Peptides against a protein of PDB entry 4IGA. Designs and how they scored, part 9

Target 1, 116 residues: chain A of PDB entry 4IGA
Amino acid sequence: KRVLIVDDAAFMRMMLKDIITKAGYEVAGEATNGREAVEKYKELKPDIVTMDITMPEMNGIDAIKEIMKIDPNAKIIVCSAMGQQAMVIEAIKAGAKDFIVKPFQPSRVVEALNKV

## One batch from the design tools (peptide; aimed at target 1 G83 Q84 D98 I100)

Design b1_p12_4_s3 (made by RFdiffusion4, then SolubleMPNN; from b1_p12_4, 5 letters changed)
Fold by OpenDDE base, seed 5:
Structure b1_p12_4_s3 (fold): chain B 116 residues (1-116), chain A 12 residues (1-12)
Amino acid sequence: as target 1 above (116 residues)
Amino acid sequence: MILSEEEIEEIL
Protein backbone atom coordinates (compact mmCIF):
# COMPACT_ATOMS: atom_id res chain seq x y z
CA LYS B 1 0.00 0.00 0.00
CA ARG B 2 1.09 3.55 -0.81
CA VAL B 3 1.06 6.33 1.79
CA LEU B 4 0.86 10.10 1.32
CA ILE B 5 2.62 11.86 4.20
CA VAL B 6 1.22 15.29 5.14
CA ASP B 7 3.06 17.47 7.68
CA ASP B 8 4.51 20.99 7.55
CA ALA B 9 7.54 19.85 9.58
CA ALA B 10 10.31 18.29 7.50
CA PHE B 11 11.53 16.30 10.50
CA MET B 12 8.10 14.73 11.00
CA ARG B 13 7.84 13.79 7.33
CA MET B 14 11.27 12.19 7.56
CA MET B 15 10.34 10.26 10.70
CA LEU B 16 7.05 9.05 9.23
CA LYS B 17 8.78 8.07 5.98
CA ASP B 18 11.22 5.89 7.93
CA ILE B 19 8.43 4.23 9.94
CA ILE B 20 6.23 3.67 6.89
CA THR B 21 9.06 2.22 4.81
CA LYS B 22 10.33 -0.08 7.57
CA ALA B 23 6.77 -1.36 8.05
CA GLY B 24 6.73 -2.53 4.41
CA TYR B 25 4.62 0.29 2.96
CA GLU B 26 5.54 2.52 0.04
CA VAL B 27 5.69 6.31 0.32
CA ALA B 28 3.54 7.72 -2.50
CA GLY B 29 4.67 11.27 -1.79
CA GLU B 30 4.72 14.16 0.66
CA ALA B 31 2.71 17.33 1.26
CA THR B 32 3.66 20.32 3.43
CA ASN B 33 0.19 21.86 3.93
CA GLY B 34 -3.49 21.01 3.53
CA ARG B 35 -3.84 22.55 0.07
CA GLU B 36 -0.88 20.55 -1.20
CA ALA B 37 -2.32 17.43 0.48
CA VAL B 38 -5.54 17.74 -1.52
CA GLU B 39 -3.59 18.31 -4.73
CA LYS B 40 -1.26 15.37 -4.06
CA TYR B 41 -4.18 13.09 -3.20
CA LYS B 42 -5.71 13.77 -6.63
CA GLU B 43 -2.35 13.31 -8.34
CA LEU B 44 -1.00 10.26 -6.52
CA LYS B 45 -4.21 8.46 -5.50
CA PRO B 46 -2.58 6.99 -2.38
CA ASP B 47 -4.08 4.13 -0.38
CA ILE B 48 -3.46 5.82 2.99
CA VAL B 49 -2.82 9.39 4.19
CA THR B 50 -1.03 10.48 7.36
CA MET B 51 -2.37 13.96 8.18
CA ASP B 52 -1.07 16.72 10.42
CA ILE B 53 -3.59 19.27 11.74
CA THR B 54 -1.71 22.53 12.31
CA MET B 55 -0.47 23.61 8.90
CA PRO B 56 -0.28 26.83 6.86
CA GLU B 57 -2.49 27.51 3.81
CA MET B 58 -5.04 24.86 4.85
CA ASN B 59 -5.29 22.98 8.15
CA GLY B 60 -5.61 19.20 8.42
CA ILE B 61 -9.33 19.21 9.27
CA ASP B 62 -10.18 21.11 6.10
CA ALA B 63 -7.82 18.88 4.11
CA ILE B 64 -9.60 15.77 5.43
CA LYS B 65 -12.96 17.25 4.41
CA GLU B 66 -11.73 18.07 0.90
CA ILE B 67 -10.11 14.64 0.44
CA MET B 68 -13.32 12.95 1.57
CA LYS B 69 -15.20 14.88 -1.14
CA ILE B 70 -12.73 13.47 -3.68
CA ASP B 71 -12.76 9.96 -2.25
CA PRO B 72 -15.36 9.03 0.37
CA ASN B 73 -13.38 5.83 1.01
CA ALA B 74 -10.13 7.66 1.80
CA LYS B 75 -8.07 6.14 4.63
CA ILE B 76 -6.75 9.04 6.70
CA ILE B 77 -4.71 8.67 9.89
CA VAL B 78 -4.24 11.91 11.82
CA CYS B 79 -0.84 12.48 13.45
CA SER B 80 -0.92 15.62 15.60
CA ALA B 81 0.13 17.21 18.87
CA MET B 82 -3.46 18.56 19.08
CA GLY B 83 -4.82 15.54 20.95
CA GLN B 84 -7.62 17.38 22.78
CA GLN B 85 -11.05 15.75 22.82
CA ALA B 86 -12.66 18.44 20.65
CA MET B 87 -9.96 18.10 17.98
CA VAL B 88 -10.12 14.30 17.94
CA ILE B 89 -13.91 14.42 17.58
CA GLU B 90 -13.64 17.01 14.81
CA ALA B 91 -11.09 14.90 12.91
CA ILE B 92 -13.21 11.75 13.17
CA LYS B 93 -16.32 13.69 12.16
CA ALA B 94 -14.41 14.97 9.11
CA GLY B 95 -13.62 11.36 8.13
CA ALA B 96 -10.34 10.33 9.79
CA LYS B 97 -10.00 6.62 10.62
CA ASP B 98 -7.53 7.08 13.48
CA PHE B 99 -5.85 9.79 15.55
CA ILE B 100 -2.27 9.49 16.78
CA VAL B 101 -1.03 12.04 19.29
CA LYS B 102 2.50 13.44 19.02
CA PRO B 103 4.93 12.41 20.36
CA PHE B 104 4.21 8.82 19.34
CA GLN B 105 5.88 5.43 19.30
CA PRO B 106 6.65 3.96 15.86
CA SER B 107 4.59 0.88 16.76
CA ARG B 108 1.48 3.07 17.15
CA VAL B 109 1.85 4.31 13.56
CA VAL B 110 2.40 0.76 12.28
CA GLU B 111 -0.71 -0.46 14.10
CA ALA B 112 -2.76 2.34 12.53
CA LEU B 113 -1.40 1.58 9.05
CA ASN B 114 -2.28 -2.10 9.45
CA LYS B 115 -5.82 -1.40 10.69
CA VAL B 116 -7.11 0.99 8.03
CA MET A 1 -6.04 18.21 28.11
CA ILE A 2 -4.61 15.58 25.77
CA LEU A 3 -6.47 12.29 25.37
CA SER A 4 -4.90 8.90 26.04
CA GLU A 5 -4.82 6.20 23.38
CA GLU A 6 -7.63 4.42 25.23
CA GLU A 7 -9.78 7.55 25.26
CA ILE A 8 -9.16 8.03 21.52
CA GLU A 9 -10.10 4.41 20.85
CA GLU A 10 -13.44 5.01 22.58
CA ILE A 11 -14.14 7.95 20.27
CA LEU A 12 -13.32 5.96 17.13
Scores: peptide ipSAE 0.631, ipTM 0.948, DockQ to the pose 0.985
OpenDDE base, seeds 1, 2, 3, 4: peptide ipSAE 0.608, 0.628, 0.611, 0.591; ipTM 0.943, 0.947, 0.944, 0.940

Design b1_p12_4_s4 (made by RFdiffusion4, then SolubleMPNN; from b1_p12_4, 6 letters changed)
Fold by OpenDDE base, seed 5:
Structure b1_p12_4_s4 (fold): chain B 116 residues (1-116), chain A 12 residues (1-12)
Amino acid sequence: as target 1 above (116 residues)
Amino acid sequence: MILSDEEIEKIL
């Protein structure tokens, strides 16, 4: 399966790329904001998306909503430091399949990838 | 279950 990685932090994208590839997944591509995430989703048609919340141009919640409009079957895993209950509920309501709070253990990401 | 006990603890 192919994963689109969405995070404004280059280090976080690198970390997720390492976890994803070591788990036997392919990286479809990367996006640095929610606007780019939506465009890359259309272009790459990934099987899974890892989605940050706090990003410039468009936040992760809005990106989830836009992706779900174009593909209601999208498999989106949120990965964010914004672990407040309201944010988790909002992400799930928007269509996310899982929510990983930063800082995370690599095994938690692998579990999410395997279960979505 | 969407969130682990560890993640719930981080949220609460």
Scores: peptide ipSAE 0.023, ipTM 0.553, DockQ to the pose 0.136
OpenDDE base, seeds 1, 2, 3, 4: peptide ipSAE 0.020, 0.022, 0.021, 0.019; ipTM 0.576, 0.502, 0.558, 0.517

Design b1_p12_5 (made by RFdiffusion4)
Pose (drawn by RFdiffusion4):
Formats: sequence, structure tokens, C-alpha cells
Structure b1_p12_5 (pose): chain A 116 residues (1-116), chain P 12 residues (1-12)
Amino acid sequence: as target 1 above (116 residues)
Amino acid sequence: DEEILERAQEEY
């Protein structure tokens, strides 16, 4: 399965890419903010997206709304430090299929990729 | 959705 990794932190993108490839998935590309995420999603048409929330330019909630418009069947797993109830509800309402709070353990990322 | 919320709150 091809995965687009979306996060403004170079280190997080680096450690997610490492976990996803070792778990048997193909990294399709990376994006560093919400607008790029929508741009890459259109270009790459990945099977799954990992989504940070706090990003410059456009946040993860808006990027989720943008990708769900491009593709109502997009599969998105949020991976964010913004683990408050309100944010989880907002991400799920926008269309994300799963939510992982940072700092996270790597096995949770794997089961989220499988789940979607 | 509730299960996701509960799991996310445990992780948070």
C-alpha cells in the first residue's frame, strides 16, 4: 500500500517513513503542510495518508476536509500532539479514520495502517 | 467513534 506522510517536522516525517517501509508499506511521498498535502494527494493518489494537525499555512483539519473533497474514500490516520477530545472529534468529523496521539508507540501506527 | 475517542484520551 502507498502512503503519503504529512507533517511539518522533518524528524517526524523521517521516523514515520522508517516505520511504514519496515512494516511492508510503500512510502509514496511527503508533504509539509495542509496545502501541500492536498497537492500531493491529487498528484500521487495514495492509498493512505498520515496527517499531522499543527502545521503552517493550513492545518490538518482543513487538509482532511480538502482531501475528502478530492476523494470521498480517502483513508487518513491523524498523528498529532493535539490529542484533546475536541480535536479528536473534529478530525473524525472531518473524515479521518483513526487518531494517534504523540508521543506514540510504533505498533499503533502499524495497526492503524492495517485497519484502513 | 467513541472507541477512538476513548483510546486517544488514554494515549493523551

Design b1_p12_5_s1 (made by RFdiffusion4, then SolubleMPNN; from b1_p12_5, 6 letters changed; failed a check: a repeat of another design)
Amino acid sequence: MEEIIKRALEMA

Design b1_p12_5_s2 (made by RFdiffusion4, then SolubleMPNN; from b1_p12_5, 7 letters changed)
Fold by OpenDDE base, seed 2:
Structure b1_p12_5_s2 (fold): chain B 116 residues (1-116), chain A 12 residues (1-12)
Amino acid sequence: as target 1 above (116 residues)
Amino acid sequence: MDEIIKRALEMA
């Protein structure tokens, strides 16, 4: 399966890319904000999206909503920080399938990828 | 979804 990684932080994208690749998944591409995420989803049609919900420039929930309009079957895993319970809940309501918490635990990331 | 929401509510 191919994964689109969405996060404004280059370091976080790098960490996810390493985990995803070592788990046997392919990285379809990367996006650095919500607008780019929607654009890249249309272009790449990934199997899975990891979506940073704490992105400052654009609310990750908006990106989820737009992607779900494009593909109601999109498999989106939210990436959240501590204390972002309300945002995670909103993301799930918007159509996200699961969430993982930063700092990432590789086994938890892989579990989410395998289950969505 | 309910189980996911439950886990979210249990976040530290």
Scores: peptide ipSAE 0.546, ipTM 0.907, DockQ to the pose 0.385
OpenDDE base, seeds 1, 3, 4, 5: peptide ipSAE 0.539, 0.539, 0.541, 0.546; ipTM 0.908, 0.910, 0.910, 0.909

Design b1_p12_5_s3 (made by RFdiffusion4, then SolubleMPNN; from b1_p12_5, 6 letters changed)
Fold by OpenDDE base, seed 5:
Structure b1_p12_5_s3 (fold): chain B 116 residues (1-116), chain A 12 residues (1-12)
Amino acid sequence: as target 1 above (116 residues)
Amino acid sequence: MEEIIKRALEQA
């Protein structure tokens, strides 16, 4: 399966790329903000998306909503430092399949990839 | 959904 990695932090994208590839998944591409995520989803049609929330241009919640308009079957895993109940609920209502709080263990990401 | 929320809050 192919994964689109969305995070404004280069280090976080690098970390996720390492976890994803070691778990046997392919990296379809990367995006650095929500607008780019929507564009890349249209272009690459990935199987899974890892989505940050706090990003410039367009936040992750809005990106989830836009991607779900494109593909109601999109598999989006949120990875965010914003682990408050309200934010988790908002992400799930938008269409996210899982929510991983930063900082995370690699095994947690792998579990999410395998379950969505 | 409930389980996702529970797990997220546990890890926060």
Scores: peptide ipSAE 0.443, ipTM 0.909, DockQ to the pose 0.983
OpenDDE base, seeds 1, 2, 3, 4: peptide ipSAE 0.431, 0.424, 0.417, 0.429; ipTM 0.905, 0.905, 0.902, 0.906

Design b1_p12_5_s4 (made by RFdiffusion4, then SolubleMPNN; from b1_p12_5, 8 letters changed)
Fold by OpenDDE base, seed 2:
Structure b1_p12_5_s4 (fold): chain B 116 residues (1-116), chain A 12 residues (1-12)
Amino acid sequence: as target 1 above (116 residues)
Amino acid sequence: MEKIIEEALKQA
């Protein structure tokens, strides 16, 4: 399966790329904000998206909503430091399949990838 | 309470 990694932090994208590839998944591409995420989703048609929330240009919640308009069957895993109940609820309502709170263990990401 | 929610989500 191919994964689109979305996070404004280069370090976080690098970390996720390492976890994803070691778990046997392919990285379809990377995006640094929600607008890029939507564009890359259209272009690459990934199987899974890892999505940050707090990003410039377009936040992760809005990106989820736009991707769901493109593909109602999109598999989006949120990875965010904003693990408050209200944010989790909002992400799930937008269409996210899972929510991983930062900081996370690599095994948590792998489990999410395997489950969605 | 927020930390408890975070831990619960990490274990989900």
Scores: peptide ipSAE 0.173, ipTM 0.740, DockQ to the pose 0.159
OpenDDE base, seeds 1, 3, 4, 5: peptide ipSAE 0.171, 0.150, 0.111, 0.143; ipTM 0.789, 0.721, 0.714, 0.755

Design b1_p12_6 (made by RFdiffusion4)
Pose (drawn by RFdiffusion4):
Structure b1_p12_6 (pose): chain A 116 residues (1-116), chain P 12 residues (1-12)
Amino acid sequence: as target 1 above (116 residues)
Amino acid sequence: HILTNDEIDDLL
């Protein structure tokens, strides 16, 4: 399965790419903010997206809304430090299929990729 | 409060 990794932190994108490829998935590309995420999603048409929330330019909530418009069947797993109840509700309402709060353990990322 | 992964799983 092809995965687009979305996060403004170079280190997080690096560690997620490492976990996804070792778990048997193909990294399809990376994006560093919400607008790029929508741009890459259109270009790459990944099977799954990992999504940060706090990003410059456009946040993860708006990027989820943008990708769900491009593709109502998009499969998005949020991976964010913004683990408050309100943010989880907002991400799920926007269309994300799963939510992982940072700092996270790597096995949770794997089961989220499988789940979607 | 920042939810743990177990608390988020229960919530979902």

Design b1_p12_6_s1 (made by RFdiffusion4, then SolubleMPNN; from b1_p12_6, 6 letters changed)
Fold by OpenDDE base, seed 4:
Structure b1_p12_6_s1 (fold): chain B 116 residues (1-116), chain A 12 residues (1-12)
Amino acid sequence: as target 1 above (116 residues)
Amino acid sequence: MILSNEEVEELL
């Protein structure tokens, strides 16, 4: 399966890329904000998206909503430091399948990838 | 308050 990694932090994208590839998944591409995420989703048609919340241009919640309009079957895993209960609920309501709070263990990401 | 990953898993 191919994964689109969305995070404004280069370090986080690198970390997720390492985890994803080591777990046997392919990285379809990367995006640095929600607008790029939507564009890359259309272009690459990934099987899974890892989505940050706090990003410039377009936040992760809005990106989830836009991706779900494009593909109602999109498999989106949020990965964010914004682990408040209200934010988790908001992300799930928007269409996310899972929510990983930063900081996280690599196993948590692998489990999420395997379940969606 | 920020939830742990365990707490999130219980919530979902």
Scores: peptide ipSAE 0.757, ipTM 0.965, DockQ to the pose 0.982
OpenDDE base, seeds 1, 2, 3, 5: peptide ipSAE 0.746, 0.754, 0.746, 0.752; ipTM 0.962, 0.964, 0.962, 0.963

Design b1_p12_6_s2 (made by RFdiffusion4, then SolubleMPNN; from b1_p12_6, 5 letters changed)
Fold by OpenDDE base, seed 4:
Structure b1_p12_6_s2 (fold): chain B 116 residues (1-116), chain A 12 residues (1-12)
Amino acid sequence: as target 1 above (116 residues)
Amino acid sequence: KILSNEEVDELL
């Protein structure tokens, strides 16, 4: 399966890329904000998206909503430091399948990838 | 409050 990694932090994208590839998944591409995420989703048609919340241009919640308009079957895993209960609920309501709070263990990401 | 991943798992 191919994964689109969305995070404004280069370090986090690198970390997720390492985890994803080591777990046997392919990285379809990367996006640094929600607008790029939507564009890359259309272009790459990934199987899974890892989505940050706090990003410039367009935040992760809005990106989830836009991707769900494009593909109602999109498999989106949120990965964010914004782990407040209200934010988790908001992300799930928007269409996310899972929510991983930063910082996280690599195994938690792998579990999410395997379940969606 | 920031939830732990364990707390998130319980919430979902």
Scores: peptide ipSAE 0.820, ipTM 0.974, DockQ to the pose 0.986
OpenDDE base, seeds 1, 2, 3, 5: peptide ipSAE 0.815, 0.818, 0.815, 0.816; ipTM 0.973, 0.973, 0.973, 0.973

Design b1_p12_6_s3 (made by RFdiffusion4, then SolubleMPNN; from b1_p12_6, 6 letters changed)
Fold by OpenDDE base, seed 4:
Structure b1_p12_6_s3 (fold): chain B 116 residues (1-116), chain A 12 residues (1-12)
Amino acid sequence: as target 1 above (116 residues)
Amino acid sequence: KILSNEEVEELL
């Protein structure tokens, strides 16, 4: 399966790329903000998206909503330091399938990838 | 409060 990685932090994208690749998934592409995420989703039609929340241009919640308009069956896993209960609920309400709080263990990401 | 991943898993 192919994964689109969305995070404004280059280090985090690198980390996720390593985890995703080692787990046997393909990286479809990367996006650095919510607007790019929506554009790349349209272009690449990935099987899974990892989505940051705090990003310039468009935040992750809005990006989730826009992607869900494009593809109601989108599989989105949030990865964010914004792990407040209200934010988790907001992300799930928007359409995310899972929410991983930063910092995380690689196994948590792999489990999420395998379950969505 | 920032939830742990374990707490998130319990919530979902």
Scores: peptide ipSAE 0.807, ipTM 0.972, DockQ to the pose 0.983
OpenDDE base, seeds 1, 2, 3, 5: peptide ipSAE 0.802, 0.807, 0.804, 0.805; ipTM 0.971, 0.972, 0.971, 0.971

Design b1_p12_6_s4 (made by RFdiffusion4, then SolubleMPNN; from b1_p12_6, 5 letters changed)
Fold by OpenDDE base, seed 4:
Structure b1_p12_6_s4 (fold): chain B 116 residues (1-116), chain A 12 residues (1-12)
Amino acid sequence: as target 1 above (116 residues)
Amino acid sequence: MILSNEEVDALL
């Protein structure tokens, strides 16, 4: 399966890329904000998206909503430091399949990838 | 309050 990685932090994208590739998944591409995420989703048609929440241009919640309009079957895993209960519920309500709070163990990301 | 991943798993 091919994964689109969305995070404004280059370090986080690098870390997720390492986890994803070591788990036997392919990285379809990267995006640095929610607008790029929507554009890249249309272009690349990834099987899975990892989505940050706090990003410039367009936040992760809005990006989830826009991707779900494009593909109601989209498999989106949130990865965010914004692990408040209200934010988790909001992300799931928007269409996310899972929510991973930063910091996380690599095994938690692999588990999410395997479940969606 | 920020949830742990275990707490998120229990919530979902």
Scores: peptide ipSAE 0.772, ipTM 0.967, DockQ to the pose 0.983
OpenDDE base, seeds 1, 2, 3, 5: peptide ipSAE 0.763, 0.770, 0.766, 0.766; ipTM 0.965, 0.966, 0.966, 0.966

Design b1_p12_7 (made by RFdiffusion4)
Pose (drawn by RFdiffusion4):
Structure b1_p12_7 (pose): chain A 116 residues (1-116), chain P 12 residues (1-12)
Amino acid sequence: as target 1 above (116 residues)
Amino acid sequence: VMTNEEIKEMLE
């Protein structure tokens, strides 16, 4: 399965890419903010996206809304430090299929990839 | 912020 990794932190993108490839998934690309995420999603058409929330330019909520418009069947797992109830509700309402709060353990990322 | 267990239970 091809995965687009979306996060403005170079270190997080690096450690997610490492977890995803070792778990048997193919890293399709990376994006560093919400606008790029929509741009890459259109270009790459990944099977799954990992999505941060707090990003410059456009946040993860708006990026989720943008990708769900491009593709109503997009499969998105949020991976964010913004683990408040309101943010989880908002991400799920926007169309994300799962939510992982940072700092997270790597096995949770794997089960989220499987789930979608 | 909630734990991963709390969020998982909430989503279930």

Design b1_p12_7_s1 (made by RFdiffusion4, then SolubleMPNN; from b1_p12_7, 6 letters changed)
Fold by OpenDDE base, seed 2:
Structure b1_p12_7_s1 (fold): chain B 116 residues (1-116), chain A 12 residues (1-12)
Amino acid sequence: as target 1 above (116 residues)
Amino acid sequence: MLSNEEIQALLE
């Protein structure tokens, strides 16, 4: 399966790339903000998206909503430092399948990838 | 702030 990694932090994208590839998945591409994420989703049609929330241009919640308009069956895993209950609920309501709060163990990401 | 364990329980 192919994964689109969305995060404005280069170090986080690198971390996720390592975890994803070691788990046997392919990295379809990367995006640094929500607007870029939507464009990359259209272009690459990945099987799974890892989505940050706090990003410039367009935040992750809005990106989730836009991707869900494109593909109601999109598999989106949020990966964010914002682990408040309200944010989790908002992300799930928008269409996310899972929510991983930073910092996380690699196994948590792998479990999410395998589950969605 | 929820832990990953708490979030997983919430989403089940």
Scores: peptide ipSAE 0.788, ipTM 0.966, DockQ to the pose 0.973
OpenDDE base, seeds 1, 3, 4, 5: peptide ipSAE 0.782, 0.784, 0.784, 0.781; ipTM 0.965, 0.965, 0.965, 0.965

Design b1_p12_7_s2 (made by RFdiffusion4, then SolubleMPNN; from b1_p12_7, 6 letters changed)
Fold by OpenDDE base, seed 3:
Structure b1_p12_7_s2 (fold): chain B 116 residues (1-116), chain A 12 residues (1-12)
Amino acid sequence: as target 1 above (116 residues)
Amino acid sequence: MLSNDEIRELLE
């Protein structure tokens, strides 16, 4: 399966890329903000998206909503430093399938990828 | 902030 990685931090994208590839998945591409994420989703049609929340231009919640309008069957895993209960509920309500809070162990990401 | 274990419980 192919994964689109969305995060404004280059270091985090690199970390996720390492985890995803070692787990046997393919990286479809990367996005650095919510608007770019929506564009890349249309272009690449990935199987799975890892989505940051706090990003410039467009935040992750809005990006989830826009992607769900395009593809109601989109498989989105949130990966964010914002681990408040209200934020988790908001992300799931928007359409996310899972929510991973930073910092995380690689196994948590792999479990999420395998589950969606 | 919630831990990943707490989030699993919340979503389950």
Scores: peptide ipSAE 0.788, ipTM 0.967, DockQ to the pose 0.978
OpenDDE base, seeds 1, 2, 4, 5: peptide ipSAE 0.788, 0.773, 0.787, 0.788; ipTM 0.966, 0.965, 0.967, 0.967

Design b1_p12_7_s3 (made by RFdiffusion4, then SolubleMPNN; from b1_p12_7, 5 letters changed)
Fold by OpenDDE base, seed 2:
Structure b1_p12_7_s3 (fold): chain B 116 residues (1-116), chain A 12 residues (1-12)
Amino acid sequence: as target 1 above (116 residues)
Amino acid sequence: MLSNEEIKKLLE
């Protein structure tokens, strides 16, 4: 399966890329904000998306909503430093399948990838 | 702030 990694932090994208590839998945591409995420989703048609929430231009919640309009079957895993219950619920309501709070263990990401 | 374990439980 191919994964689109969305995060405004280069180090986080790199970390996720390492975890994703070591787990046997392919990285379809990367996006640095929500607007770019939507564009990349249309272009790459990835199987899975890892989505940050706090990003410039367009936040992750709005990006999730837009991607869900494009593909109602999109598999989105949120990966965010904002682990408040309200945010988790909002992300799930928007269409996310899972929510990982930073910092995280690689096994948590792998578990999410395998489950969606 | 929830932990990943708490989030997993919340989403069950």
Scores: peptide ipSAE 0.802, ipTM 0.969, DockQ to the pose 0.975
OpenDDE base, seeds 1, 3, 4, 5: peptide ipSAE 0.799, 0.800, 0.801, 0.800; ipTM 0.968, 0.969, 0.969, 0.969

Design b1_p12_7_s4 (made by RFdiffusion4, then SolubleMPNN; from b1_p12_7, 6 letters changed)
Fold by OpenDDE base, seed 2:
Structure b1_p12_7_s4 (fold): chain B 116 residues (1-116), chain A 12 residues (1-12)
Amino acid sequence: as target 1 above (116 residues)
Amino acid sequence: MLSNEEIEKLLE
């Protein structure tokens, strides 16, 4: 399966890329903000998306909503430093399948990838 | 702020 990694932090994208590839998945591409995420989703048609929430231009919640309009079956895993209950619920309501709070263990990401 | 364990429980 191919994964689109969305995060405004280069180090986080790199970390996720390492985890994803070691787990046997392919990285379809990367996006640095929500607007780019939507564009890349249309272009790459990835199987899974890892989505940050706090990003410039367009936040992750709005990106999730837009991607869900494009593909109602999109598999989105949120990966965010914002682990408030309200945020988790909002992300799930928007269409996310899982929510991972930073910092995280690689196994948590792998588990999420395998479950969606 | 929830931990990943707490989130997993919340999403059950």
Scores: peptide ipSAE 0.765, ipTM 0.964, DockQ to the pose 0.976
OpenDDE base, seeds 1, 3, 4, 5: peptide ipSAE 0.761, 0.764, 0.765, 0.764; ipTM 0.963, 0.964, 0.964, 0.963

Design b1_p12_8 (made by RFdiffusion4)
Pose (drawn by RFdiffusion4):
Structure b1_p12_8 (pose): chain A 116 residues (1-116), chain P 12 residues (1-12)
Amino acid sequence: as target 1 above (116 residues)
Amino acid sequence: HILTNEEIDELL
């Protein structure tokens, strides 16, 4: 399965890419903010997206709304430090299929990729 | 309060 990794932190994108490829998935690309995420989603048409929330330019909530418009069947797993109840509700309402709070353990990323 | 992964799973 092809995965787009979305996060403004170079280190996080680096450690997610490492987990995803070792778990048997193909990294399709990376994006560093919400607008790029929508741009890459259109270009790459990944099977799954990992999504940070706090990003410059456009946040993860708005990027989720943008991708769900491009593709109502998009499969998005949020991976964010913004683990408050309100943010989880907002991400799920926007269309994300799963939510992982940072700092996270790597096995939770794997089961989220499988789940979607 | 920042939810743990277990609390988020229950919530979901």

Design b1_p12_8_s1 (made by RFdiffusion4, then SolubleMPNN; from b1_p12_8, 5 letters changed)
Fold by OpenDDE base, seed 4:
Parts: structure tokens; C-alpha cells; sequence
Structure b1_p12_8_s1 (fold): chain B 116 residues (1-116), chain A 12 residues (1-12)
């Protein structure tokens, strides 16, 4: 399966890319903000998206909503330091399938990838 | 409060 990685932090994208690749998934592409995420989703039609929340241009919640308009069956896993209960609920309400709080263990990401 | 991943998993 192919994964689109969305995070404004280059280090985090690198980390996720390593985890995703080692788990046997393909990286479809990367996006650095929510607007790019929506554009790349349209272009690449990935099987899974990892989505940051705090990003310039468009935040992750809005990106989730826009992607869900494009593809109601989108599989989005949030990866964010914004792990407040209200934010988790907001992300799930928007359409995310899972929410991983930063910092995380690689196994948590792999489990999420395998379950969505 | 920032939830742990364990707490999030229980919430979902």
C-alpha cells in the first residue's frame, strides 16, 4: 500500500518515511501543509495518509475534511503533538481513522497502518 | 492535558 506523508517538519517526514518503508509500505509522496496534502491526494490517490495537525496554509483538520470530500473512503492517520482529548475527537469527527500522539514508538505507527 | 497513546487508544 502507498502512503502520503503530511507534516511541516522535515525531520518528522523523514522519521515517518523510515518507519513506513521498513514496515513494507511504499511512500507515495510528501506534503508540507494541508493545501499540499489535498493537492497530492488528488494527484497520487494514496491508500493511506499520515496527517499532522499544526501546519501553515491549511491545518490538518481542514485537510482531513477536504480529503474526505474528495474520497469518503480515505484512510487518514493523524500524527500530532496536539494530543488533547478535544483535538483527538475533532480529528475523528473530521474523518480520521486513528490518532497517534507525538512522540511515538515506531510500533504504534505500524499498528495504525495495518489496521486502517 | 496531552493524552498518552495508550489513553488515546482507550478513547477511540
Amino acid sequence: as target 1 above (116 residues)
Amino acid sequence: KILSNEEVEKLL
Scores: peptide ipSAE 0.804, ipTM 0.972, DockQ to the pose 0.981
OpenDDE base, seeds 1, 2, 3, 5: peptide ipSAE 0.798, 0.802, 0.799, 0.801; ipTM 0.971, 0.972, 0.972, 0.972

Design b1_p12_8_s2 (made by RFdiffusion4, then SolubleMPNN; from b1_p12_8, 4 letters changed)
Fold by OpenDDE base, seed 4:
Structure b1_p12_8_s2 (fold): chain B 116 residues (1-116), chain A 12 residues (1-12)
Amino acid sequence: as target 1 above (116 residues)
Amino acid sequence: KILSNEEVEELL
């Protein structure tokens, strides 16, 4: 399966790329903000998206909503330091399938990838 | 409060 990685932090994208690749998934592409995420989703039609929340241009919640308009069956896993209960609920309400709080263990990401 | 991943898993 192919994964689109969305995070404004280059280090985090690198980390996720390593985890995703080692787990046997393909990286479809990367996006650095919510607007790019929506554009790349349209272009690449990935099987899974990892989505940051705090990003310039468009935040992750809005990006989730826009992607869900494009593809109601989108599989989105949030990865964010914004792990407040209200934010988790907001992300799930928007359409995310899972929410991983930063910092995380690689196994948590792999489990999420395998379950969505 | 920032939830742990374990707490998130319990919530979902």
Scores: peptide ipSAE 0.807, ipTM 0.972, DockQ to the pose 0.981
OpenDDE base, seeds 1, 2, 3, 5: peptide ipSAE 0.802, 0.807, 0.804, 0.805; ipTM 0.971, 0.972, 0.971, 0.971

Design b1_p12_8_s3 (made by RFdiffusion4, then SolubleMPNN; from b1_p12_8 with H1M T4S I8V)
Fold by OpenDDE base, seed 2:
Structure b1_p12_8_s3 (fold): chain B 116 residues (1-116), chain A 12 residues (1-12)
Amino acid sequence: as target 1 above (116 residues)
Amino acid sequence: MILSNEEVDELL
């Protein structure tokens, strides 16, 4: 399966890339904001998306909504420091399949990838 | 309040 990694932080994208590749998944590409995420989703047609929330240009919630318009079957895993109950509910309502709070253990990401 | 990953799992 191919994963699109979306996070404005280069360090976080590198961390997720390492976890994803070691788990036997392919990295389809990377995006640094929600607008780029939507564009890359259309272009790459990934099987899974890891999505940050707090990003410039377009936030992760809006990116989820736009991706779900493109593909109602999109598999989106949120990875965010914004782990408030209200934000988790908002992300799930937008169409996310899972929500991982930062900081996280690699095993939690692998579990999410295997579940969706 | 920020939830733990365990608390998120219980919520979902």
Scores: peptide ipSAE 0.773, ipTM 0.967, DockQ to the pose 0.985
OpenDDE base, seeds 1, 3, 4, 5: peptide ipSAE 0.768, 0.769, 0.771, 0.768; ipTM 0.966, 0.966, 0.967, 0.966

Design b1_p12_8_s4 (made by RFdiffusion4, then SolubleMPNN; from b1_p12_8, 5 letters changed)
Fold by OpenDDE base, seed 2:
Structure b1_p12_8_s4 (fold): chain B 116 residues (1-116), chain A 12 residues (1-12)
Amino acid sequence: as target 1 above (116 residues)
Amino acid sequence: MILSNEEVEKLL
């Protein structure tokens, strides 16, 4: 399966890429904000998206909503430091399948990838 | 308040 990684932090994208590839998944591409995420989703048609919330240009919640308009069957895993209950509920309501709170263990990401 | 990953899993 192919994964689109969305995070404004280069370090976080690199960390997720390492976890994803070691788990036997392919990285379809990367995006640094929600606008790029939507465009890359259209272009690459990944099987899974990892999505940050706090990003410039377009935040992760809006990106989830736009991707769900493109593909109602999109598999989106949120990965964010914004782990408040209200934000988790908002992300799930927008269409996310899972929510990983930063900081996280690599096993949590692998479990999420295998479940969606 | 920030939830733990364990708490999130219980919520979902």
Scores: peptide ipSAE 0.746, ipTM 0.965, DockQ to the pose 0.977
OpenDDE base, seeds 1, 3, 4, 5: peptide ipSAE 0.737, 0.736, 0.744, 0.742; ipTM 0.963, 0.963, 0.964, 0.964

